# Ledger of designs, part 300: peptides against a protein of PDB entry 6IDX

Target 1, 380 residues: chain A of PDB entry 6IDX
Amino acid sequence: KELAKLSADVTFATEFINMDGIIVLTRLVESGTKLLSHYSEMLAFTLTAFLELMDHGIVSWDMVSITFIKQIAGYVSQPMVDVSILQRSLAILESMVLNSQSLYQKIAEEITVGQLISHLQVSNQEIQTYAIALINALFLKAPEDKRQDMANAFAQKHLRSIILNHVIRGNRPIKTEMAHQLYVLQVLTFNLLEERMMTKMDPNDQAQRDIIFELRRIAFDAESDPSNAPGSGTEKRKAMYTKDYKMLGFTNHINPAMDFTQTPPGMLALDNMLYLAKVHQDTYIRIVLENSSREDKHECPFGRSAIELTKMLCEILQVGELPNEGRNDYHPMFFTHDRAFEELFGICIQLLNKTWKEMRATAEDFNKVMQVVREQITRA

## One batch from the design tools (peptide; made by RFdiffusion4, then SolubleMPNN)

Design b2_p27_3_s3 (from b2_p27_3, 14 letters changed)
Fold by OpenDDE base, seed 3:
Structure b2_p27_3_s3 (fold): chain B 380 residues (1-380), chain A 27 residues (1-27)
Amino acid sequence: as target 1 above (380 residues)
Amino acid sequence: SAEREAEREKALEEQRKLHIERRKKLR
């Protein structure tokens, strides 16, 4: 107990480490010898002292043995472990994963996400926080080839439902540290959108152009009686489509594909538009038709607005950025929807359309509307 | 720039301190 307290002092820690004291602590854990009176208390203080000593950054985390890692992982995977040992073991594993790629590989072999999910189903918010912290560390340190698989495992409806039901909807207020870990999990999950955000549309790719054509079809042909035969010649069709793309609010109404060549948001904006058009078709059609029928210069350009909103949401959600240690702001929607980003886009595009109307905006006011919408989204 | 590297290193050290302080609040 006294050692654990003194280990927080850098002067004591330096002297103790110089005396090989940390090696003695690691050997105590490695031995697994339960024969000592008050073993659980002794072990809890040993793990505390070890973590405090390692926090000084004097000793590399790579100094730990495989046996030590297996013992710590064992305390997390065992069904009946003292709460004090479990908390410290989760914290040590998090620190190992964050500080060493070699330790990450070893830990990923010893611990399953399923075992960590079991620690979310408890009433102890501190255990829940450390379990999510370890999940976040594993996600952050996953190699690129496994990151999507881990993300799929972490983004599984099961983990989200457990967090929602046992953490967010729990009978206890969410502490700042839990809010931070939920924020980190959100950031890491939304960072999977970075690839699409940085993917430029190829204006020559017919499959991508067919998506833009599908947006036009859903907006203008889905409610039109099929009796308006597509019988007008190819040139009249191109001119007709140019008018339709203008009504959709694309900046380049001659070649809308050019609006998706800017990264960010690249193809991610097109993905959001297509999701809105397919999943929330009535909302999509309403937004497009309300603005396409206006002759008063107060039309909200849907295509331009959708692109700039997608970019703004990526900025607000910090897509492509590492989690910030100072932030704790998370969106509950992240845990309630499988397609949380696209659903957020669908809410925000309606907010944008409403704000545009309320401001009686014109195309010259576009940036002012976007600034007001940004403030509304960040205050919600 | 050596100045930008020093600022980055300082920011990383500050983040490390904040992370350690968070873990201490859970004890």
Scores: peptide ipSAE 0.279, ipTM 0.791, DockQ to the pose 0.315
Fold by OpenDDE base, seed 4:
Structure b2_p27_3_s3 (fold): chain B 380 residues (1-380), chain A 27 residues (1-27)
Amino acid sequence: as target 1 above (380 residues)
Amino acid sequence: SAEREAEREKALEEQRKLHIERRKKLR
């Protein structure tokens, strides 16, 4: 106990480390010797002292043995471990994962996200916070090839459902540290959109052009059976499509693909538009037709608005950025929807369309409308 | 890219102290 307290002092820590004190503490953990009176209390203080000493950054985390890692992972995986040992073990594992890629690899072999989910199904919010913190650390340090798998595991309704039911809808107020971990998890999940956000549309890619054509079809040909083969590309048909792309609110009416060559938001804007058109078809058709039927200068350009809104949402959600240690703001809808970003886009595009009408905006007011919408989204 | 991962690791190290201070508020 006294050692754990003194280990927070840098002068004591330096002297103790110079005396190989950390090695002695690691060996105590490695031995697993349950023969000592008050073993659990002694172990809890040993783990506290170890973590406080390592927090000074004097000793590399890579000094720890595989036996030590297995013991700490064992305390996290065993169902009947003292709460004080569990908390410290989760914190040590988090620190190991964050400070060393080699330790990440070893820990990822010893523990599963499923084992960590069990620690979310408890009434102790501190344990829940440390469990999410370790999940976040594992997600953050995952190699690119495994990052999508972790994302898919998170996109799995199970982890989101557990967080929603046991943390967000829990009988206790969410503390600042839990809110921070929920924010981190949100940021890490939305960072998976970075690839699509930075993908330029190829105007020569027929498959990508077919998506734009599908947007047109859904908006204007909703009653027409798909059986009318894309017949002869007569100039009249190209001229008709140019009119349709103008009505869709694309900046480039001749070649709408050019509107998606800017990154950000690149192809992510097209993904959002297609999701809206397929999942919320009535909303999509309404928004497009309400603006396409206007012969006045007050038409809201859907295509341009969707692109700029996608870019704005990426900025607000910090897509492609690391989580900020000072932030604790998270969106509850992230835990309620499988496609939370696309659903957020669908809400925000309706808000934009409403705000445009309320402001009686013209194309010259576009940036002003976007600023008002930004304020509305950031306050929500 | 490897360069982006190196920049990420540097940014994580710069945040390490803040992370430790934040984690200490749980205790």
Scores: peptide ipSAE 0.276, ipTM 0.806, DockQ to the pose 0.415
Fold by OpenDDE base, seed 5:
Structure b2_p27_3_s3 (fold): chain B 380 residues (1-380), chain A 27 residues (1-27)
Amino acid sequence: as target 1 above (380 residues)
Amino acid sequence: SAEREAEREKALEEQRKLHIERRKKLR
């Protein structure tokens, strides 16, 4: 206990480290000797002292043995561990993951996100916070190829549902540190959109053009009986499509694929439009047809609006940026929907369309509408 | 990719102190 307290002092820490004190503490953990009187209490103080000493940054985290890692991972993976030991073990693992890629690799082999989910199903918010912190650390330090797997694991209704039910809807107010970890998890998940955000559409890619055609089909052919025979000449079809792409509010009516060549938001905007059109078809059709039937200069250009809104959402959510240690703001919607970004887009595009009407906007007011919508989104 | 990862590691180290202080509040 006194060692744990003194270990917070840098002068004491330096002297203790110089005496190989950390090595002694690590060996105590490695031994796993439960025969000692007050073993759990001694172990809790040992782990506290170890973590306080390592927090000074005097010693590299790479000094820890694989046996030590396995013991700490064991305290997290085993049921019925003392809460004090569990808390410190989670904190140590988080620190290991964050401070060493080598330790990340070893820990990722010993611990699964599924095991960490069990520590979210507790009444202790500190344990919950450390469990999410470790998930976030593993997500943050994961190689790019594994980050998608981590996101898929989060998008799995299970982790999201557990966080929603046991953390967000828990009987206790969310502390600042938990709010920060929820924010971090949100940022790390939305950062996976960066690839799509930076992917340019190829105007010559037929598969990508077929998506734009599908947007047109869903908007205009869903009400039209399929009786219009495919036999109208290729030029009349092109001219018809140009009109339809104008009605969809694309900037380039001749080749709407060109609107998706700008990055950001690139293909991510098309993904959002397609999601809206397929999952919220009635909302999509309503927005498109309401603006397409207007012969007045007050039409809201859906295609342009969807692109610029996607870009704006990426800016607001800081897609591609690292989580900030000063922030604790998270969107509850992130935990209520599997495809939270696309659902957020679907809400925001309706808000944009409403705001456009309320402002009686024209194409010249586009930037003003977007500014008002930005303020509305950031205040919500 | 490697340059971005190096920049990422640097940015993480710059926040290390704040992270440690946050974690200490959970003790």
Scores: peptide ipSAE 0.260, ipTM 0.800, DockQ to the pose 0.440
Fold by OpenDDE base, seed 2:
Structure b2_p27_3_s3 (fold): chain B 380 residues (1-380), chain A 27 residues (1-27)
Amino acid sequence: as target 1 above (380 residues)
Amino acid sequence: SAEREAEREKALEEQRKLHIERRKKLR
């Protein structure tokens, strides 16, 4: 206990480390000797002292043995461990993951996200916070190939449902540190959109062009069977498509694919438009047709608006940026929807269309409308 | 270049300190 308290002092820590004191503490954990009187209390103080000493950054985290990692992981995987040991074990694992890529690899083999999910199903918000912090650390340090797999594991309705039901809808107010961890999880999940945000449309890719054609079909020919492949477009059909792409509000009426060559938002804007058209078809058709029937210069250009809104949402959500240590703002909708970004887009495009009508905007007012919409989204 | 590296290292150290301070508030 006294050692754990003194280990917070840099001078004491330096002297203790110079005496190989950390090695002694690690060996105590590695021994796993439960035969000692007050073992749980002694272990809790040992883990506290170890973490306080390592927090000075004098010793590399790579000094720890695989046996030490397995013991700490064992405390997290055992359901009957003392709460004080569990909290310190989660904090040690988080620190290991954050400070060493080598330790990340070893920990990722010993601990499953499923085991960490069990620690979310408790009434102790501090344990829940440490569990999410470790999840976030694992997600942050995951290699790019495994990051999508972790995200898919998070995108599993199960983790979101557990966070929603046991953390967000829990009987206790959310503390600042939990709110921060929820924010971090949100940022890390939205960063998976970065690839699509930075992917340029290839105007020569027929499959991507067929998506734009499908947007046209859903808006204007909803009763027509998709089996009418865009046959050899006679000049009349090309001219007809140019009119339809103008009514859809694309900037390039001749080749709408060119509107998706700008990054950001690249293909992510097309993904949002297609999601809206397929999942919220009535809303999509309404927005397009309300603006296609207006010859009064007050038409809201859907295609242009969807692209610029997608870009704006990426900026607001800081897609591609690391989580900020000062922030604790999270969106509850992120935990209620499987495709939260696309659903947010669907809400915001309706808000944009409403705001455009209320302002009686023209194409010249486009940037002003976008500023008002930005303020509305950031205040919500 | 050396000043920018020192500023980056200082910023990383400040972030690490903030993270440790947050974790300590959970104790």
Scores: peptide ipSAE 0.278, ipTM 0.791, DockQ to the pose 0.297

Design b2_p27_3_s4 (from b2_p27_3, 19 letters changed)
Fold by OpenDDE base, seed 5:
Structure b2_p27_3_s4 (fold): chain B 380 residues (1-380), chain A 27 residues (1-27)
Amino acid sequence: as target 1 above (380 residues)
Amino acid sequence: SAAEEAKRKEALEGLIKRHKEWRKKLR
């Protein structure tokens, strides 16, 4: 107990480390010797002292043995561990993952996100915070290939739903540190959109062009009896599509694929439009048809608006930026939907369409509408 | 890029620092 308190002092820590004191603490954990009276209390103080000593940055985290890692991971994986031990064990694992790529690799083999989910289903917010902090550390330190797997594990309705129900909708106010961990998790998850945001459409890719054609089909062919066989000559078909792409509000009416060659938002804008068209079909059709039937120059160009809104949302959500240590702001909506970004887009495109109508905007007012919409989104 | 790696390192150092400070407040 006294050692744990004194370990916070840099002078004491330096002297204690010079006396190989940290090695003694690690060996106590490694031994797993439960023979001592008050073992749990002693272990809790040992782990506290270890963390305080390591926090001075005098000793490399790489000094820890695989046996030590396995013991700490064991405390996290055991269903009936003392809460004080569990909390410190989670904090040690987080610190190991953050400070060392070598330790990350070893810990990622010993612990799964699934095992950490059980620590979210508790009333102790400190345990919940450390569990999310460890998930975030694992996510942050994961190689690019494994980040998608972790994201898929998060996109598993289970982790998101547990965070929503047991953390966000818990009976206790969210503390600042939990809010920070939720922010970090949000940032790390939205960073997976960066690939799509930076992916240029290939105008020659037929599969990507077929998605644009599907957007047209959903908007305009939903009421047309399939009996109008595509037998009208290739030129009439091209002319019809050019008109339809104009009504969809693409900038390039001849080749809408060109509108997706700019990055950001690249293909991510097309993903959002396709999601809206498939999941919120009635909303999509309404927005498109309300603007396609207007000849009064007050038509809201859906295609252009969707692209610029996607770009704006990426800027607001800081897609591709690393988590900042000073921020605690998270969007609860991120935890309510599996496809939270696309759902946010669907809400914001309706807001944009409404704002456009209210402002009686023309194509010249486009940037002014976008500015007003930005202010509305950032104040909500 | 080297610049991206430097930003990653800085962000990580910031997070590590915050978490150290948080742990001190919990004692």
Scores: peptide ipSAE 0.445, ipTM 0.919, DockQ to the pose 0.747; fails the geometry check
Fold by OpenDDE base, seed 1:
Structure b2_p27_3_s4 (fold): chain B 380 residues (1-380), chain A 27 residues (1-27)
Amino acid sequence: as target 1 above (380 residues)
Amino acid sequence: SAAEEAKRKEALEGLIKRHKEWRKKLR
């Protein structure tokens, strides 16, 4: 206890480290000896002292043994561990992951996100915060090839649902540090959209062109039997498609693929349109047909609007930006759905369409409508 | 890019600092 308190002082820490004191503390943890009176209390103070000493940055985190890591990971994985030991163990693992890529690799082998989910199902918000902090550390330090696996783990309805039900909808106010961890998790999740946001459409890729054709089919052919195979490329069909792409509100009605060559938002805009068309088909058809039937120059160009809205949402959500240590602002909505970005797009495109009508906008007012919509989204 | 790596390092250092300050409540 006294050692844990004194370890906060840099002078004491320096002297204690020079006496190999950290090595002694690590050996106490590595021994796992439960035979001592007050073992749990002693261990909690040992872990506190260790973390305080390491936080001075005098000793590299890479000095930690694999046996020590396994013991700490063991305390996180055991169901009947003292709360004080669990909190400190989570904090140590988070610190190890953040400070050392070598320790990240070792810890990622010993601990799964699934094991950390159990610590979110408790009433103790501090434990929940440390568990999310460790998830965030693992996500942040994951190599690029593993980030998608972490995304998939979050997109798994389980982790998201647990955070929503046990953290966000909990009977307790969200503390500042929990809000920060939720913000970090949100940012790391949205950064997975960066690849699609920066992916240019290839106008020669038939599979990508087929998505644009599917958008046309859903909007205009939904009542016609799918038996008319897309294959008979008569000039009359090309001219018909040009008209349909104009009614869809693409800027390039001859080759809509060209509208998706700009990055940002690249292919992410097409993903949002396709999601809307498949998951919210009635809403999609309504928006497209309502604007395609207007001859009064007050038509809202869906294709152009969807692209610029996707870009705007990426800017508002700071897609591709790293988590900022000063921010605590998280959006609860992003924990309500696995496809939360696409659902947000679906809400915002309806808002845009409504705002366009209310303003009696024309194509010349496009930027003004987008500015009003931006203000509406950022105030909600 | 080297600039992106530098930004990533800075962001990580900021997070580490904040989390160190938060952990002082474990005393």
Scores: peptide ipSAE 0.438, ipTM 0.918, DockQ to the pose 0.764
Fold by OpenDDE base, seed 2:
Structure b2_p27_3_s4 (fold): chain B 380 residues (1-380), chain A 27 residues (1-27)
Amino acid sequence: as target 1 above (380 residues)
Amino acid sequence: SAAEEAKRKEALEGLIKRHKEWRKKLR
């Protein structure tokens, strides 16, 4: 206990390290010897002293043995461990993952996300916070090629639902540090959208063009009596599609694919539009048809609005930005739905359409409407 | 890019610092 307190002092830490004190502490953990009286208390103080000493940055985290890592990982993976040991073990693992890529690789082999999820299902908010912190550390340090797989593995293990039910909807106030960890997790998850946000549509890709055609089909062919088969001529069909793409509010009525060549938001805007059209079909059709039937210059251009709204949401959510150590703001909606970004888009596009009507906007007011909508979204 | 790697390093250092400060408050 006294060692753990003194280990916070840099002068003491330096002298203790010079006396190989850290090596002695690591060997105590590595031995796994449970035969000592007050083992749990002694181990908790040992882990505290170790973490405090390492926090001075005098010794590299790479000095730890694989046996030490396995012992610490063992304390996190065991179902009945003293809470004080578990808390310190989670904090040590987090620190190892954050400070060393080599330790990250070793820890990622020893610990599963499933084991960490079990520590979210407890009444102790500190344990929950350290568990999310370790998840965030693993997510942050994951290679780019594995980040999506890791996120998918979290989704498959219902990480979102567990956090929602056991952390956010818990009978206790969310502390500042938990709010920060939830923010970090949100940022890391939304950063997976960066690839799609930066993907340009290829106007020559038939599969991507077929998605735009599907948006047209859902809007106009689903309600059209099959008797109005578009006339047999390819030119009449192209002219008809140009009219339909104008009614959809694309900027390029001849080739809507050109509207998705700008990055951001690139293909992410098309993903949002397709999600809205498939999952919220009635809302999509209503928005499109309400504006397509207007010849009064007060039509809200859906296609253009969807693209610019997607870009705005990426800016508001800071897609592609790294987690900031000063921020604690998270969106509870992120934890309520698996497709939270697309659902947010669906809410915001309705807000945009409403605001457009209320303002009696024309195409010249487009930027003004977008500014009002931005203010509405950022105040909510 | 080297600039992106530098930003990642800075963000990581910030997170590490915050978590150290948080642990100090738990004493």
Scores: peptide ipSAE 0.437, ipTM 0.918, DockQ to the pose 0.791; fails the geometry check
Fold by OpenDDE base, seed 3:
Structure b2_p27_3_s4 (fold): chain B 380 residues (1-380), chain A 27 residues (1-27)
Amino acid sequence: as target 1 above (380 residues)
Amino acid sequence: SAAEEAKRKEALEGLIKRHKEWRKKLR
C-alpha cells in the first residue's frame, strides 16, 4: 500500500527502479502464488505500484515478460471475484497496447474480444470504461490491413448492442471518461470509411457505372428489371439517360461518373446514394421526383447535394482523423444502427431537401443552403 | 506522409497522457 502511494512520486520511483524494484514486482505477478495471506489485496497494490512506476516513462514497457502478459491477461479472461484486480489488469493491458506495438501483438493473441465484451455486461461503469479503453487501444494499434478484420472480429454488431443497452441506456449517468472512450470508439469506427472516401470512381468501370444506372432505374423505372443494361442503348437512349441524369441532379449530365472522381468523398457518396435508394426507396423516389418535376429553377440537385453532404458529414465526423484527447462528445445514434453513417446521411439529405424548399433556393444559393444545413447538423 | 506520421504520433501521445491522468484514480 505504501509502495503504491510512493510510486506516484518521481524521486521515489527513480530510486526504486534503480534498486530493481520493478523487477521484483513483475516476479510477484509472474509467480501466480496464491499462498500468501491477503493475496488479493497484495496483488491489487502490486499492480497499482507497477502501473504508477511504468507511467513515469523511466522503464520501457518492452521490459515485461511474456509470462507477465499471460498472467495479466489471465486476470481479464478468467472469472474473477476481485473487481480491483480486474480493473488494474485492464488498465495495464491498455497501457501496454498503447505504448508498445510488440506488446500489442502479444496481447492480441492472448485476449479475445468476447472476453472483453463480458466486462461490458456489468453494473460497474469503471470496469466498462477500462474494457472499452482496451478495445479502443487494440483498434488504434491494429495494422491497417488487419483493421477491418479486427472490426469484424470484434463482432461490432454485438459490441454496439451491448454498449447501447448496458452503457448508454444504463440507469447511471455517463461519466466524462466513459464519454471520452465512446467518442474514441466512434472516431475509430468512422475511420473505416476513409478507404471509400478516398476511392475515386473509374469512369471506365462498367460495374461502377451500373450502380449509377441502378439509381436512375430505381427513381424512374421502379418496376423495370435491372437486367436491361444501358450499354445496348441507341443514341436516343443515351440522350434519354442524359435527361434522367440531369433530373437526378448530377453536375455532369453526360457522364455522372465524373462527379465521383473527386476525393473526398469519392465512392462513399455513391454508397450512401445506393443505400438510400435500396433501404429507403420511398424517401429516395420522393426526393428525386419532387425536384425532377420542377421547371421553376427551385429544383434541388439531388446528385450534387448527396456528394457535398457526404463530404460535409466526413468533415463533421472527422473521417480519417485520429481521436483527440480533449474530446468527450459522442453521438448515441451511432450505437443504434449497424449502418449508422448511411442512416445519418438519409436523415441529413431529407433535412437538406426541406431546407432548400424553405429557403426557396436556386442553384446559385447552393453554398448558402449547405452552410445552413451544416449549422443545423452541428447543433442537433 | 511524414506529416501524417507526425500527426499520428502526436495524437497517440495525447491519448497516452490523458489515460495516465485518468489512471491516477487507481491510487
Scores: peptide ipSAE 0.442, ipTM 0.918, DockQ to the pose 0.756

